# Peptides against a protein of PDB entry 5OK6, part 6

Target 1, 215 residues: chain A of PDB entry 5OK6
Amino acid sequence: ELPGLDSQWRQIENGESGRERPLRAGESWFLVEKHWYKQWEAYVQGGDQDSSTFPGCINNATLFQDEINWRLKEGLVEGEDYVLLPAAAWHYLVSWYGLEHGQPPIERKVIELPNIQKVEVYPVELLLVRHNDLGKSHTVQFSHTDSIGLVLRTARERFLVEPQEDTRLWAKNSEGSLDRLYDTHITVLDAALETGQLIIMETRKKDGTWPSAQL

## One batch from the design tools (peptide; made by RFdiffusion4, then SolubleMPNN)

Design b1_p8_6_s2 (from b1_p8_6, 3 letters changed)
Fold by OpenDDE base, seed 4:
Structure b1_p8_6_s2 (fold): chain B 215 residues (1-215), chain A 8 residues (1-8)
Amino acid sequence: as target 1 above (215 residues)
Amino acid sequence: SPAPIVPP
């Protein structure tokens, strides 16, 4: 059952779990398509539950570039294309209005950057490959706050690298050259890694030499 | 065998 319009407004906008609540690292937030949200705002502010301004079910279809992988369109802007709601507020709206059939919620995590918390709407998608088989890529999502060490561990796992095998990463830069990722403690952000970037895992040879050193 | 990426 839908709560009263004023109650909806207070719960979603001004509640302890409202849109304006402080961001906390690791929390889940959800995207809501802006036009739907504005329609909802107009509805609840109108004071008439029977109003023709009823927003209907939540439909984020316009935020997606595909309905297979449910990837977001590139270049979406908070406040223009979508609003961010904390999990509790999102779940309230879904419970009240429903979500379009078959459409997944757009869940994102709060990350902690050096100076601010942010909902990471676009995690970095890296193309992980082995130095000796560039044709077999694994696309993996990483947070900007993830370490290069995590990228390396993930690559090792995806390629089933044995614990005793030594590995290191290279990033293909915009010039087409390879930059070695020496420091595994820096973040994806610090390394300036971008979505679609090729990350090459080099495996040390049994003779103790690196493939790259022989080239 | 595909040529290994020659890192510079």
Scores: peptide ipSAE 0.024, ipTM 0.690, DockQ to the pose 0.010
Fold by OpenDDE base, seed 2:
Order: C-alpha cells, then sequence, then structure tokens
Structure b1_p8_6_s2 (fold): chain B 215 residues (1-215), chain A 8 residues (1-8)
C-alpha cells in the first residue's frame, strides 16, 4: 500500500536515510532511471495521489544495453541518466510502485578510492585465460579496489589450478605486448586494468621453468 | 618487453 505523498518524499529524499545520505564503503546503492524518478518527484510534490503524474512501476529499460545479461549502457551519467538511491530507499520504491516484470535491480557497491567514496557503477570486467589455451576465456567482474592477488586467486579457481602449482599474471597492453603483473598487492585501479582487457595466467612447468622464459 | 606467452 502506498504511504501518503509527503511521507514518500521524506522517506526517499531525507538527507539522513534517503538519496542525500553520505556514502559508506561496502553499502549497496541502486540505480533508478532519471525520467521515472523525476515523474515520481512531480507526483509526490503535487499533493494529489489521483493525479495524472503517477509514475507507474520502476522501469530501468533505457539504462540497459541488453535484456540477456542486463549490462548497463556505457557512459551513463549520474543526475542525467539515473539517480542513485541507498538500499532502503530503493526497496521502499519497489514495494510501493513495483519494478518492471523480469527486470533485475541495478545494484552497485560504494567503494573507497583515494580521498573519496563513490558508487562503482562500472566495475572492471577482465578476460581471464591460460597461457596454453588463449581461446578459452572466463569473463570475471572485479572492483577497481580489488587486488591483483584476488584476480590471480580467481583465475586459479576458475582454471582449477592445484594449490601446489605456481602461477603468475600477465596483462595484454594497448600495444599488444604483455606486461607482467609483479605486485599482487596493488589494486586493479593501480595496475590500470580496463574492461575487456586480456589477463593471462601463466603456470610454472614441472621442471621449474616458466613457459614465457623460453621465448 | 616481456616475451609473448605462447601455447606450449
Amino acid sequence: as target 1 above (215 residues)
Amino acid sequence: SPAPIVPP
């Protein structure tokens, strides 16, 4: 059941718990398509619940590039294309108005960057491959704040690498050459890894040599 | 430049 219009406005726009609340690392926020949100604002500010300004169910269709993987369009801008809401506010709106049938919520995490918190709308998608089978990739999503060590562990898990096997990572750069990811303690951001970048896991040979050292 | 990783 819909609460009163003033109560909706206060719940969603309240600076303490609503849209204007401070970001905190690790919290979930949700994207709402801007036009829908503006229609909702007009509805609740109008003071007439029977008005023609009723927003209907939340529909984020214009934010998606596909309805198969539900990937976001590239280059979406906060305040122009979408509004960010904290989880509580999102769940209220969904409970009141519904979400378009079959459409998933667009959940994102707050990350801590140097001197700023932000909602990570576009985490990094890496193409993980083995050095001996470049044709079999695993696409895996990582935060910019994730360590190279996590990327390596994830690659080892996806490729079923045994604990005793020694492995290391290479990134294919823009020039088509390979850069070795020596430091596993730096972040994906620090390593300047980008979406769609090929990350090659090299496994040490039984003789103790590396495949790459023979070239 | 690191050597290209080629399949064995």
Scores: peptide ipSAE 0.026, ipTM 0.713, DockQ to the pose 0.010
Fold by OpenDDE base, seed 3:
Structure b1_p8_6_s2 (fold): chain B 215 residues (1-215), chain A 8 residues (1-8)
Amino acid sequence: as target 1 above (215 residues)
Amino acid sequence: SPAPIVPP
């Protein structure tokens, strides 16, 4: 049974625990399609539980570009295409109205940027390749706050690099040239890495030379 | 300019 309309409104819009609560790094937030949310607002503000304004099940279909990988469409805007809810509020709405059959929740994490907390709706998808086989890419998602060191470790793991092998990264830039990722302590954001960008893992030769140094 | 990583 649905809670009273005033109780629903207070639970979801409460500034301490609802939509307007402060962001905290590491917390999970969820996307809700804007038209559904506006329909819900109209329903609970109308004061009639039997109203024809009942929103039905949460349906985020219009936010997805496909129903295979459940990737978000590019260029979605908060407040226009979706609203963000903290985990508790999302779970209340799902409990009350349900989620469309087969759709996954759109869960995202709060990240800490230098002067702001933000829900990271679009993590960076990097194309990881080896220097000797550029045609075999592994697509891996990273946070903008992840270190280049994590990208390197992830590449080493995906390519089954032995612990004794030395490796380094290059990024293919917009001009088509390669930039060396020297500092492994900077973030993906600091390195200005973008979705779809090619990241090349170079492995040091047994003779102690780098493949790129001989070109 | 950084040398292009060309596969050997």
Scores: peptide ipSAE 0.025, ipTM 0.709, DockQ to the pose 0.010
Fold by OpenDDE base, seed 5:
Structure b1_p8_6_s2 (fold): chain B 215 residues (1-215), chain A 8 residues (1-8)
Amino acid sequence: as target 1 above (215 residues)
Amino acid sequence: SPAPIVPP
């Protein structure tokens, strides 16, 4: 049974546990398509449960680029295309109205940036390749707050690098040259890595030389 | 031997 309309409003829109709740690093938030959310607002504010403004099931279809990988469309804007809800509020709405059949929730994490907390709607998608096979890429998502060390470990795992093998990363820059990622403790953000950027994993040779030394 | 890193 649906809670009373006033109760729904208070549960979702309040500043303590709802939409206006302060962001906390590591917490999950969810995207809700704006038109659905506005229809829900109109419904609960109308005070009539039998109103023609009933929003139906949550449907985020317009936010997705495709229904295969469920990637978000590029350039979506908070407050224009979607609203963000904390996990508890999202789960309430899903329990009350349902989610469109087969459609996954759009879960995102709060990240801590140097001067702000934000929901990371668009993680960085990097193209990981080996130095000797640039044609075989693995697309992997990383947070802007993930370390270059994590990118390197992920690349090693994807390419089945043995623990005893030494590896390092290069990033292809906008000029088409390669910049070595020397510091593995800096973040993806600090390294200014961008979605679609090619990251090359170099593996040290058995003779102790690096393949890049032959350029 | 693995090929050297060449920018694509």
Scores: peptide ipSAE 0.026, ipTM 0.706, DockQ to the pose 0.010

Design b1_p8_6_s3 (from b1_p8_6, 3 letters changed)
Fold by OpenDDE base, seed 3:
Structure b1_p8_6_s3 (fold): chain B 215 residues (1-215), chain A 8 residues (1-8)
Amino acid sequence: as target 1 above (215 residues)
Amino acid sequence: APAPIRPP
């Protein structure tokens, strides 16, 4: 059974625990398709539970580019295409109205940027390759707040690099040249890494030389 | 194996 319309509105729009609550790093927020949310607003503001404005189940289908990998469409805008709800509010709406069958929730994390918190709707998808096999890529998602050190560790793990082997990263830039990622303590954001960018892991030779130094 | 991409 649905709670009263006023109770629904207060629960979801409450500035302390609802849509307008402060963002906190590490918390989960969820995307809701904008037209559905507006229909829900109209329903609960109408004051009649039997109204023809009933929104039905949550359906985020228009936010996905495919129903196989459930990737978001590029260029979605908060307030235009979707609204963001904290986990508690999302779970209330799902419990009240349901979610379209087989459709996953769109969960995202709050990240800490230099001056603000934001929900990271689009993490960075990097193409990890080895210097000697550029044709075999591993696509891996990273937060903008993840360190280059984490990218390197992840690359080493994916390529089964032994602990005694020394490795370093290069990023292919928009001009097609390679930029060395020297500082492993900077973030993906600081390094200006972008989705679809090629990241090359170079492995040091047993003779102590780097392959790139001989080319 | 193809040569690694040359840094500029």
Scores: peptide ipSAE 0.026, ipTM 0.722, DockQ to the pose 0.010
Fold by OpenDDE base, seed 2:
Structure b1_p8_6_s3 (fold): chain B 215 residues (1-215), chain A 8 residues (1-8)
Amino acid sequence: as target 1 above (215 residues)
Amino acid sequence: APAPIRPP
């Protein structure tokens, strides 16, 4: 059953548990299309449940660039295009109003950056390849806060590299040259890796030499 | 021989 309008407002906008609550690293937040949210605000503030301001089902269609992969449009801005809600508030709204049929929830994680916590709306999508098969890429999402070590482990797993095989990463830069990712403890952000960037996993030869040393 | 890591 739909709660009273004042109760809805308090649950969703309450600064302790609602939209205004502090971000915490690792928590899930959800995107809600701004116009729908504003319509909901008008509805619950109007005090009339039978009003023409009823928002209907949550519809995030305008946030997606496609309905196949459900990728977000680039350049979306918080407060302009969408509102961020904590998981509890999102689940309340979905239970009360529903989500448009076939649309997935837009779930994102809070990440901790050096001076700020934020919801990571756009994780980094890397193209992982092997040095000996550049034509076969695996697209994998990483947080900006993920280590290069995690990227390497993920590449090893995707390519079924045996534990005894030695591997290292290269990033293709904007000039088309290859930069070695020497430090595996730095983050994707610190390494300045970007979405769509090619990351090459090199495997050491049985003779102990590296393929790249023979260029 | 695995193709040398040439910039693709």
Scores: peptide ipSAE 0.024, ipTM 0.705, DockQ to the pose 0.010
Fold by OpenDDE base, seed 5:
Structure b1_p8_6_s3 (fold): chain B 215 residues (1-215), chain A 8 residues (1-8)
Amino acid sequence: as target 1 above (215 residues)
Amino acid sequence: APAPIRPP
């Protein structure tokens, strides 16, 4: 049943289960375009369901770079461009108003950083390549909290590396030199990896030598 | 095959 306007406000804006509820690591939150959300607030606060302030279906179009890969625009700011809702609140709004036809939900995860929990709106997009074919890249998203070990496993999977083959990673730094990612237990954040950064997977040769040692 | 990249 569609709730009354006051009930909608209380369901979405409450501090226990709505927009203001505490973040919990691993939970899903959703982005809602700011102007739509403000229109919804005005509508439900007005107390008249027949008001001209009716927000219509949720439309996040202005948050996307394009409608092909549905990547977010760079530099979006919480409270200015979008609001964050927990999964339950998002699903309520979608059930009440609908989502614009063809648009995917913008789902993001709460991550735990050393001293704070936050919704990771921008996961790190790495360019994975093989040492012997730098022209064939795979763009893969990682959380800042993912380990370098996960990056390596993902690279091995994308390049169909056999289990018996030994591999290691290099990161291309801002100076254009290569840094070895020795510790596979540190996170993407700890390694200071950034979106668009080239990550090179080196595969050990059958003779037991590394290709990089021959250069 | 392309040459492998040179680490520093």
Scores: peptide ipSAE 0.023, ipTM 0.700, DockQ to the pose 0.010
Fold by OpenDDE base, seed 1:
Structure b1_p8_6_s3 (fold): chain B 215 residues (1-215), chain A 8 residues (1-8)
Amino acid sequence: as target 1 above (215 residues)
Amino acid sequence: APAPIRPP
């Protein structure tokens, strides 16, 4: 059963526990399509539970690029295309109205940046390749707050690199040249890595030389 | 709430 309209509004929009609550690192937030949310607002503000303004099931279909990988469309804007709700508020709405059949929730994490917390709606998708086989890529998502060291470890794991093998990373830049990622302690954000960017893992030769030294 | 992180 739906709770009272005023109770719904307070539960979802309450600044302490609802949409306007402070962000906390590591918490999950969820995207809700803007038009559905506006319809819900109109419904609960109307004061009539039997109103024709009933929003129906949550439907985020217009936010997805496809229904196979359930990736978000690029360039979506908070407040225009979607709203962000904390996990508790999202779960209440789903419990009350349902979610469109077969559609997954759009869950995102709060990340800690040097001076602010943000919901990371678009994690960085990197194309990981080996220097000797550029045709075999592994697409992996990283947070902007993840270290280059984590990217390197992930690449080593995906390519089954032995512990004794030495490796390093290169990023392909917009000019088509390669920039070496020397500092593994900086973040993906600090390195200005972008979605779709090619990251090349170079493996040191048994003779102690690097393949790139031969270029 | 602060704006979410987007691709650059």
Scores: peptide ipSAE 0.015, ipTM 0.499, DockQ to the pose 0.029

Design b1_p8_6_s4 (from b1_p8_6, 3 letters changed)
Fold by OpenDDE base, seed 2:
Structure b1_p8_6_s4 (fold): chain B 215 residues (1-215), chain A 8 residues (1-8)
Amino acid sequence: as target 1 above (215 residues)
Amino acid sequence: APAPIKPP
């Protein structure tokens, strides 16, 4: 059942628990399409529940690039294309108005960058491959705050690398050359890794030599 | 097998 319009406004826009609440690292926030949100604001501020301003179900269709993988369009801007809501506020709106049938929620995490907390709307999508089978890629999403060590562990897991096998990473750069990811303690951000970038896992040979050193 | 990518 829909609560009163004033109660809806206070619940969603309340600075302590609503849209204006402080970001905290690790929390989930959700994207809401801007026009729908503005229609909801007009509805609840109008004071008439029978108003023609009723927003209907949440529909984020315009934020998606496709309805297969539910990838976001590139270049979406907060406040212009979407509004960010904390999980509690999102769940209230979904319970009151519903979400468009078959459409997934757009959940994102708050990350801590050196000087700011931010909702990471666009995680880094890397193409993981083995040095000896470049034709088989695994696309995996990482936070900008994830370590290169996590990327390496993830690659080892996806390629079923045994614990005793020694592995290292290379990144293909914009010039088409390969840069070694030596430091596994730096972040994806610090390594300047980008979405769509090819990351090559090299496995050490049984003779103790590296495949790349023989070329 | 595809040749291992040579680092530059």
Scores: peptide ipSAE 0.024, ipTM 0.689, DockQ to the pose 0.010
Fold by OpenDDE base, seed 3:
Structure b1_p8_6_s4 (fold): chain B 215 residues (1-215), chain A 8 residues (1-8)
Amino acid sequence: as target 1 above (215 residues)
Amino acid sequence: APAPIKPP
């Protein structure tokens, strides 16, 4: 049975534990499609549980590009296309109304940026390749707060690089040239890496020379 | 194997 309408409103909109509570790094938040959420607001504010304003199950279909990979559409805007709820509030709504059959929850993490916490709705998808086989890419998601060192370790793992082999990264820029990623301690954000960007892992030769230095 | 991409 659904809780009372006033109790639902207080639980979801309470500034201490609900939608307006402070963001904390590492927490999970969830996207809810805006029209559904507005319908829910109208329902609980109407004061009649039997009203025709009942929102039904949560349906986020319009937020997805496809139902295969469940990727979000590009350019979605908070407050226009979706609202963000903390995990507790999301789980309450799902328990009360259900989620559309077969749809995954849209879970995202709070990240710490230099002067702000935000929910990272769009992690960076990088195309990882080897310098000698550009046709075999691995698409991997990274946070904007992940280090270049993590990108390098991930590339080494995906390409089964042995521990004794030395590797380095290049990023293909918008002009089509290559920028060397020297500092492995900077973040994906600091390096200005973007979704769809080609990241080239170069492996040092056994003679101690780099392939790129000989071209 | 194709040559590695040349840095500028």
Scores: peptide ipSAE 0.025, ipTM 0.693, DockQ to the pose 0.010
Fold by OpenDDE base, seed 1:
Structure b1_p8_6_s4 (fold): chain B 215 residues (1-215), chain A 8 residues (1-8)
Amino acid sequence: as target 1 above (215 residues)
Amino acid sequence: APAPIKPP
């Protein structure tokens, strides 16, 4: 059952627990399509629960690039295309109005950047390949705050590298050359890695030489 | 074996 309109407004827009609450690293936030949210605002501000302004179920269809992988469209802007709600507020709206059938929630995490906390709407999608088989890529999402060490571990896992095998990473730069990722403790952000970037895992040979050292 | 990618 829907709560009273004033109660809905206070629950969702409350600065302590609603849309305007402080961001906290590791928390989940959810995207809501802007037009739906504006319709909801008009409904709850109108004072008539039986108003024709009833927003219906949440429908984020216009935010998705595809309905197979449920990827977001590129270039979406907060406040223009969507609003961000904390998990509690999102779950209230879903419980009251429902979510469009078959459509997944758009969940994102709060990350801590050097000077700001932000909801990471667009994680970095990297193309992981082996140095000897560039045609077999694994596309994997990483946070900007993830370490290069995590990228390397993930690549090793995806390519079933044995624990005794030594590996290192190269990033293909915009000039088409390869930059070696020497420091595994820096973040994806610090390494300036971008979505769609090719990351090459090199495996050390049994003779102790690196494939790249022979070129 | 395919040639490894040439680093710069």
Scores: peptide ipSAE 0.025, ipTM 0.687, DockQ to the pose 0.009
Fold by OpenDDE base, seed 5:
Structure b1_p8_6_s4 (fold): chain B 215 residues (1-215), chain A 8 residues (1-8)
Amino acid sequence: as target 1 above (215 residues)
Amino acid sequence: APAPIKPP
């Protein structure tokens, strides 16, 4: 059942459990397209449930670059293009108004950075390749807080590397040279890895030599 | 097989 307009406002906009709630690392938040949200605000603040300001179903279509992969447009800005809601508030709005048919929710995680918590709207998309087959890439999303060790494990899994095979990573830099990712304990952020960056997994040869040492 | 990438 749709709650009263004042109850909707208090449930979604409050500072304890709603839009203004403090961020907590690991929690899920959801993007809501700004114009829909502003129309909802106007509707619930108007006090008339029969108002022409009724927002209808949540529709985030303008936030997506395509309806195939449901990837976000680049350069979206909080408060300009979308608002962020905690999972509970999002689920309330979806239960009350519905979500556009076939459209997935835009779920994102709160991440802990050295001096701030934020919702990671844009995780890093890396192009994973093998040193001996640069034409076969796997695009994989990582958090800025994920370790290089996780990137390596993910690459090994995607390329079906056997547990006994030794592997290491190289990143292609902006100058077109390769930087070896020696420390697997640093994060994607610490390594300054960016979306669209090529990450090369090198596999050690059976003779114990590295392919890169022969170039 | 394509040649491995040369490290710097």
Scores: peptide ipSAE 0.023, ipTM 0.691, DockQ to the pose 0.010

Design b1_p8_7_s1 (from b1_p8_7, 4 letters changed)
Fold by OpenDDE base, seed 3:
Structure b1_p8_7_s1 (fold): chain B 215 residues (1-215), chain A 8 residues (1-8)
Amino acid sequence: as target 1 above (215 residues)
Amino acid sequence: MPVLLSET
């Protein structure tokens, strides 16, 4: 059973609890395909629940690159391809209209950036490798707000590095050269790391020397 | 200096 059309509109569009509510770091927001949302708006604004403008189930199919990993297409734009709703609003819509069978919700987190909060629609997927074995890679997702220190710790964990082993990171830049990530306290954003970028973990030798120092 | 990358 659907609530009244005016109630739906107020619940979803209300500036205090709806689409226009202030972003808060750590909160979950959800993507809704733009055309579906516009159809819903037309439906609730029409004032007739029996209208032919009924939107049907939420269908985000056009936002996905594939139906295996459910990765988003690149280059999607808020307000053009999708709208963002806070968790409560999303769950209301799902309860009222349903979600297309088999599709996962597109959940994203609010992150704190300098000066503003944003819903991080595209976290950074880094390709982690060891300096001496490029054949064993791990693709790991990070927030732009995650520290380089976290990237390093994650790499150490994925490659099962022993606590006594010393490691450091290099990033392959757009020019194909390697930039050392000296400061582990800066963020992924500060380091300008991007999805698909190769991150090399270098392990210190037992003799205390670094492999890169011999080049 | 750049790190040595190996495909082994």
Scores: peptide ipSAE 0.028, ipTM 0.708, DockQ to the pose 0.060
Fold by OpenDDE base, seed 5:
Structure b1_p8_7_s1 (fold): chain B 215 residues (1-215), chain A 8 residues (1-8)
Amino acid sequence: as target 1 above (215 residues)
Amino acid sequence: MPVLLSET
């Protein structure tokens, strides 16, 4: 049973707990395809629960570039392609209308950036490799707010580096050269790392020398 | 083969 149309509107659109609520770092928000959401708005604003404007199941299909990895299309714009709802509002809509069969929710986190909070719709996907084997890569998603230290730890974990082994990171820059990521305390954003960028983990040799020092 | 690393 669907709640009354006015109740739906107030539950989803309000400025305290709904679509317009303030962002708070660490909270989960969900993407809803814009056309569906507009249809829902028309439905609840129409005042007739039996109207032909019933939106049906939530369907975010047009936001995905594939149905295997469920990666978002590039270049989606809030307010044009999708709207963002806090978790509670999203779950209400799903409970009322359902979600398209087999389709995962598009959950994103609020992150704290300089001066603002933002729902991070597009985390950074880095291509992690070892200095001695570019053929064994791992694509890993990071927040812009994650530290380089976390990237390094993640790389170590993915490549099963032993705790006693020393490692450091290089990033391939736009000029094709490699920049050392010396400061592990800066963020992915501060380091200006981008999706698809190659990040090379260098492992210190047993003799105490670095492979790059022999170049 | 190891990647050629060149610092900027």
Scores: peptide ipSAE 0.030, ipTM 0.697, DockQ to the pose 0.035
Fold by OpenDDE base, seed 4:
Structure b1_p8_7_s1 (fold): chain B 215 residues (1-215), chain A 8 residues (1-8)
Amino acid sequence: as target 1 above (215 residues)
Amino acid sequence: MPVLLSET
């Protein structure tokens, strides 16, 4: 049975695990489709548990672009398309109302940016390729806060590069040219890498030369 | 502009 409506409101909006709680890096937050959430708000604010405003089970269908990989639609905006709830609040709502059968929760992590914490709704999906086979890409998801070093390590792992092999990264820019990612300590954000961007891992040749040339 | 060459 559902908790009292006022209790629901307090728990989800103003509780210690409520929507307005401070963000903390590494925590999991969950997306709730805005229309459902507004319906829930209307329900709990109405004061009648048997009202026609009952929101039903959580249904995030409209947030997904596909039901295969459960990728989010592009361009979703917090407060317009969805609300963010901390894990505890999300689990409360799921326990109270259920989640549409077959839908995964939309879990995202809080990341720490230079001056703010943010729930990273859209991590960066990079297309990792080798310099000698640009047609075989591995799409890998990275946080904006991940280092270029992590991108490189990930690429090395995906392409089974041996530890003794030397590698470096290039990013294909919007102009179609290649930018060297020299500093492996900067973040994906600092490097301004974007979803869908081609990242080329270059492997040093056995003769000690690099396959790339400056023209 | 850097050009990547295939390894032979």
Scores: peptide ipSAE 0.029, ipTM 0.723, DockQ to the pose 0.037
Fold by OpenDDE base, seed 1:
Structure b1_p8_7_s1 (fold): chain B 215 residues (1-215), chain A 8 residues (1-8)
Amino acid sequence: as target 1 above (215 residues)
Amino acid sequence: MPVLLSET
């Protein structure tokens, strides 16, 4: 049922269509645990399909911090902890070897940064709250390339804000104070927003005034 | 500048 070992190697590692192919923005790539991948390499390079080096099904368990939300462990490094494969290569490996039962694929997107394309392994997770209820947060994932405008729209949606209500965003900074996010056209990256950062949505009062006061 | 938010 497995294709020939040389065919597997060429299909997955080929620089034009495999793991070394150029990145293109918006495409999906997948993480594979490094030790499994190295075992697969040894298997297909060995030339014997019946070898004891058979890697078995893909198991990314060691990359996850939990099996509830399937969050990645922090601080994983490409080439040390995992390998990135384009969607086609990933799907081939899954079809040939299987994926551990109940374990989701680790899918990530290629993003366009000012000078480079990269697979965004760690998107930004922001804590969205309302100015008058800081105890109720919505954790939402954003790309570094997403606009502050998208963050605002997302907050409005999560908090069921009516179209006629005016809203704006504040970010809690490292000093513990709040910085107004005036420009909604800049990106999450430009605003230097980080995972776990508190983002406060302020809603304009019916009298036309804002709940906030500048110091 | 630091900002104070109203609970209203």
Scores: peptide ipSAE 0.029, ipTM 0.708, DockQ to the pose 0.038

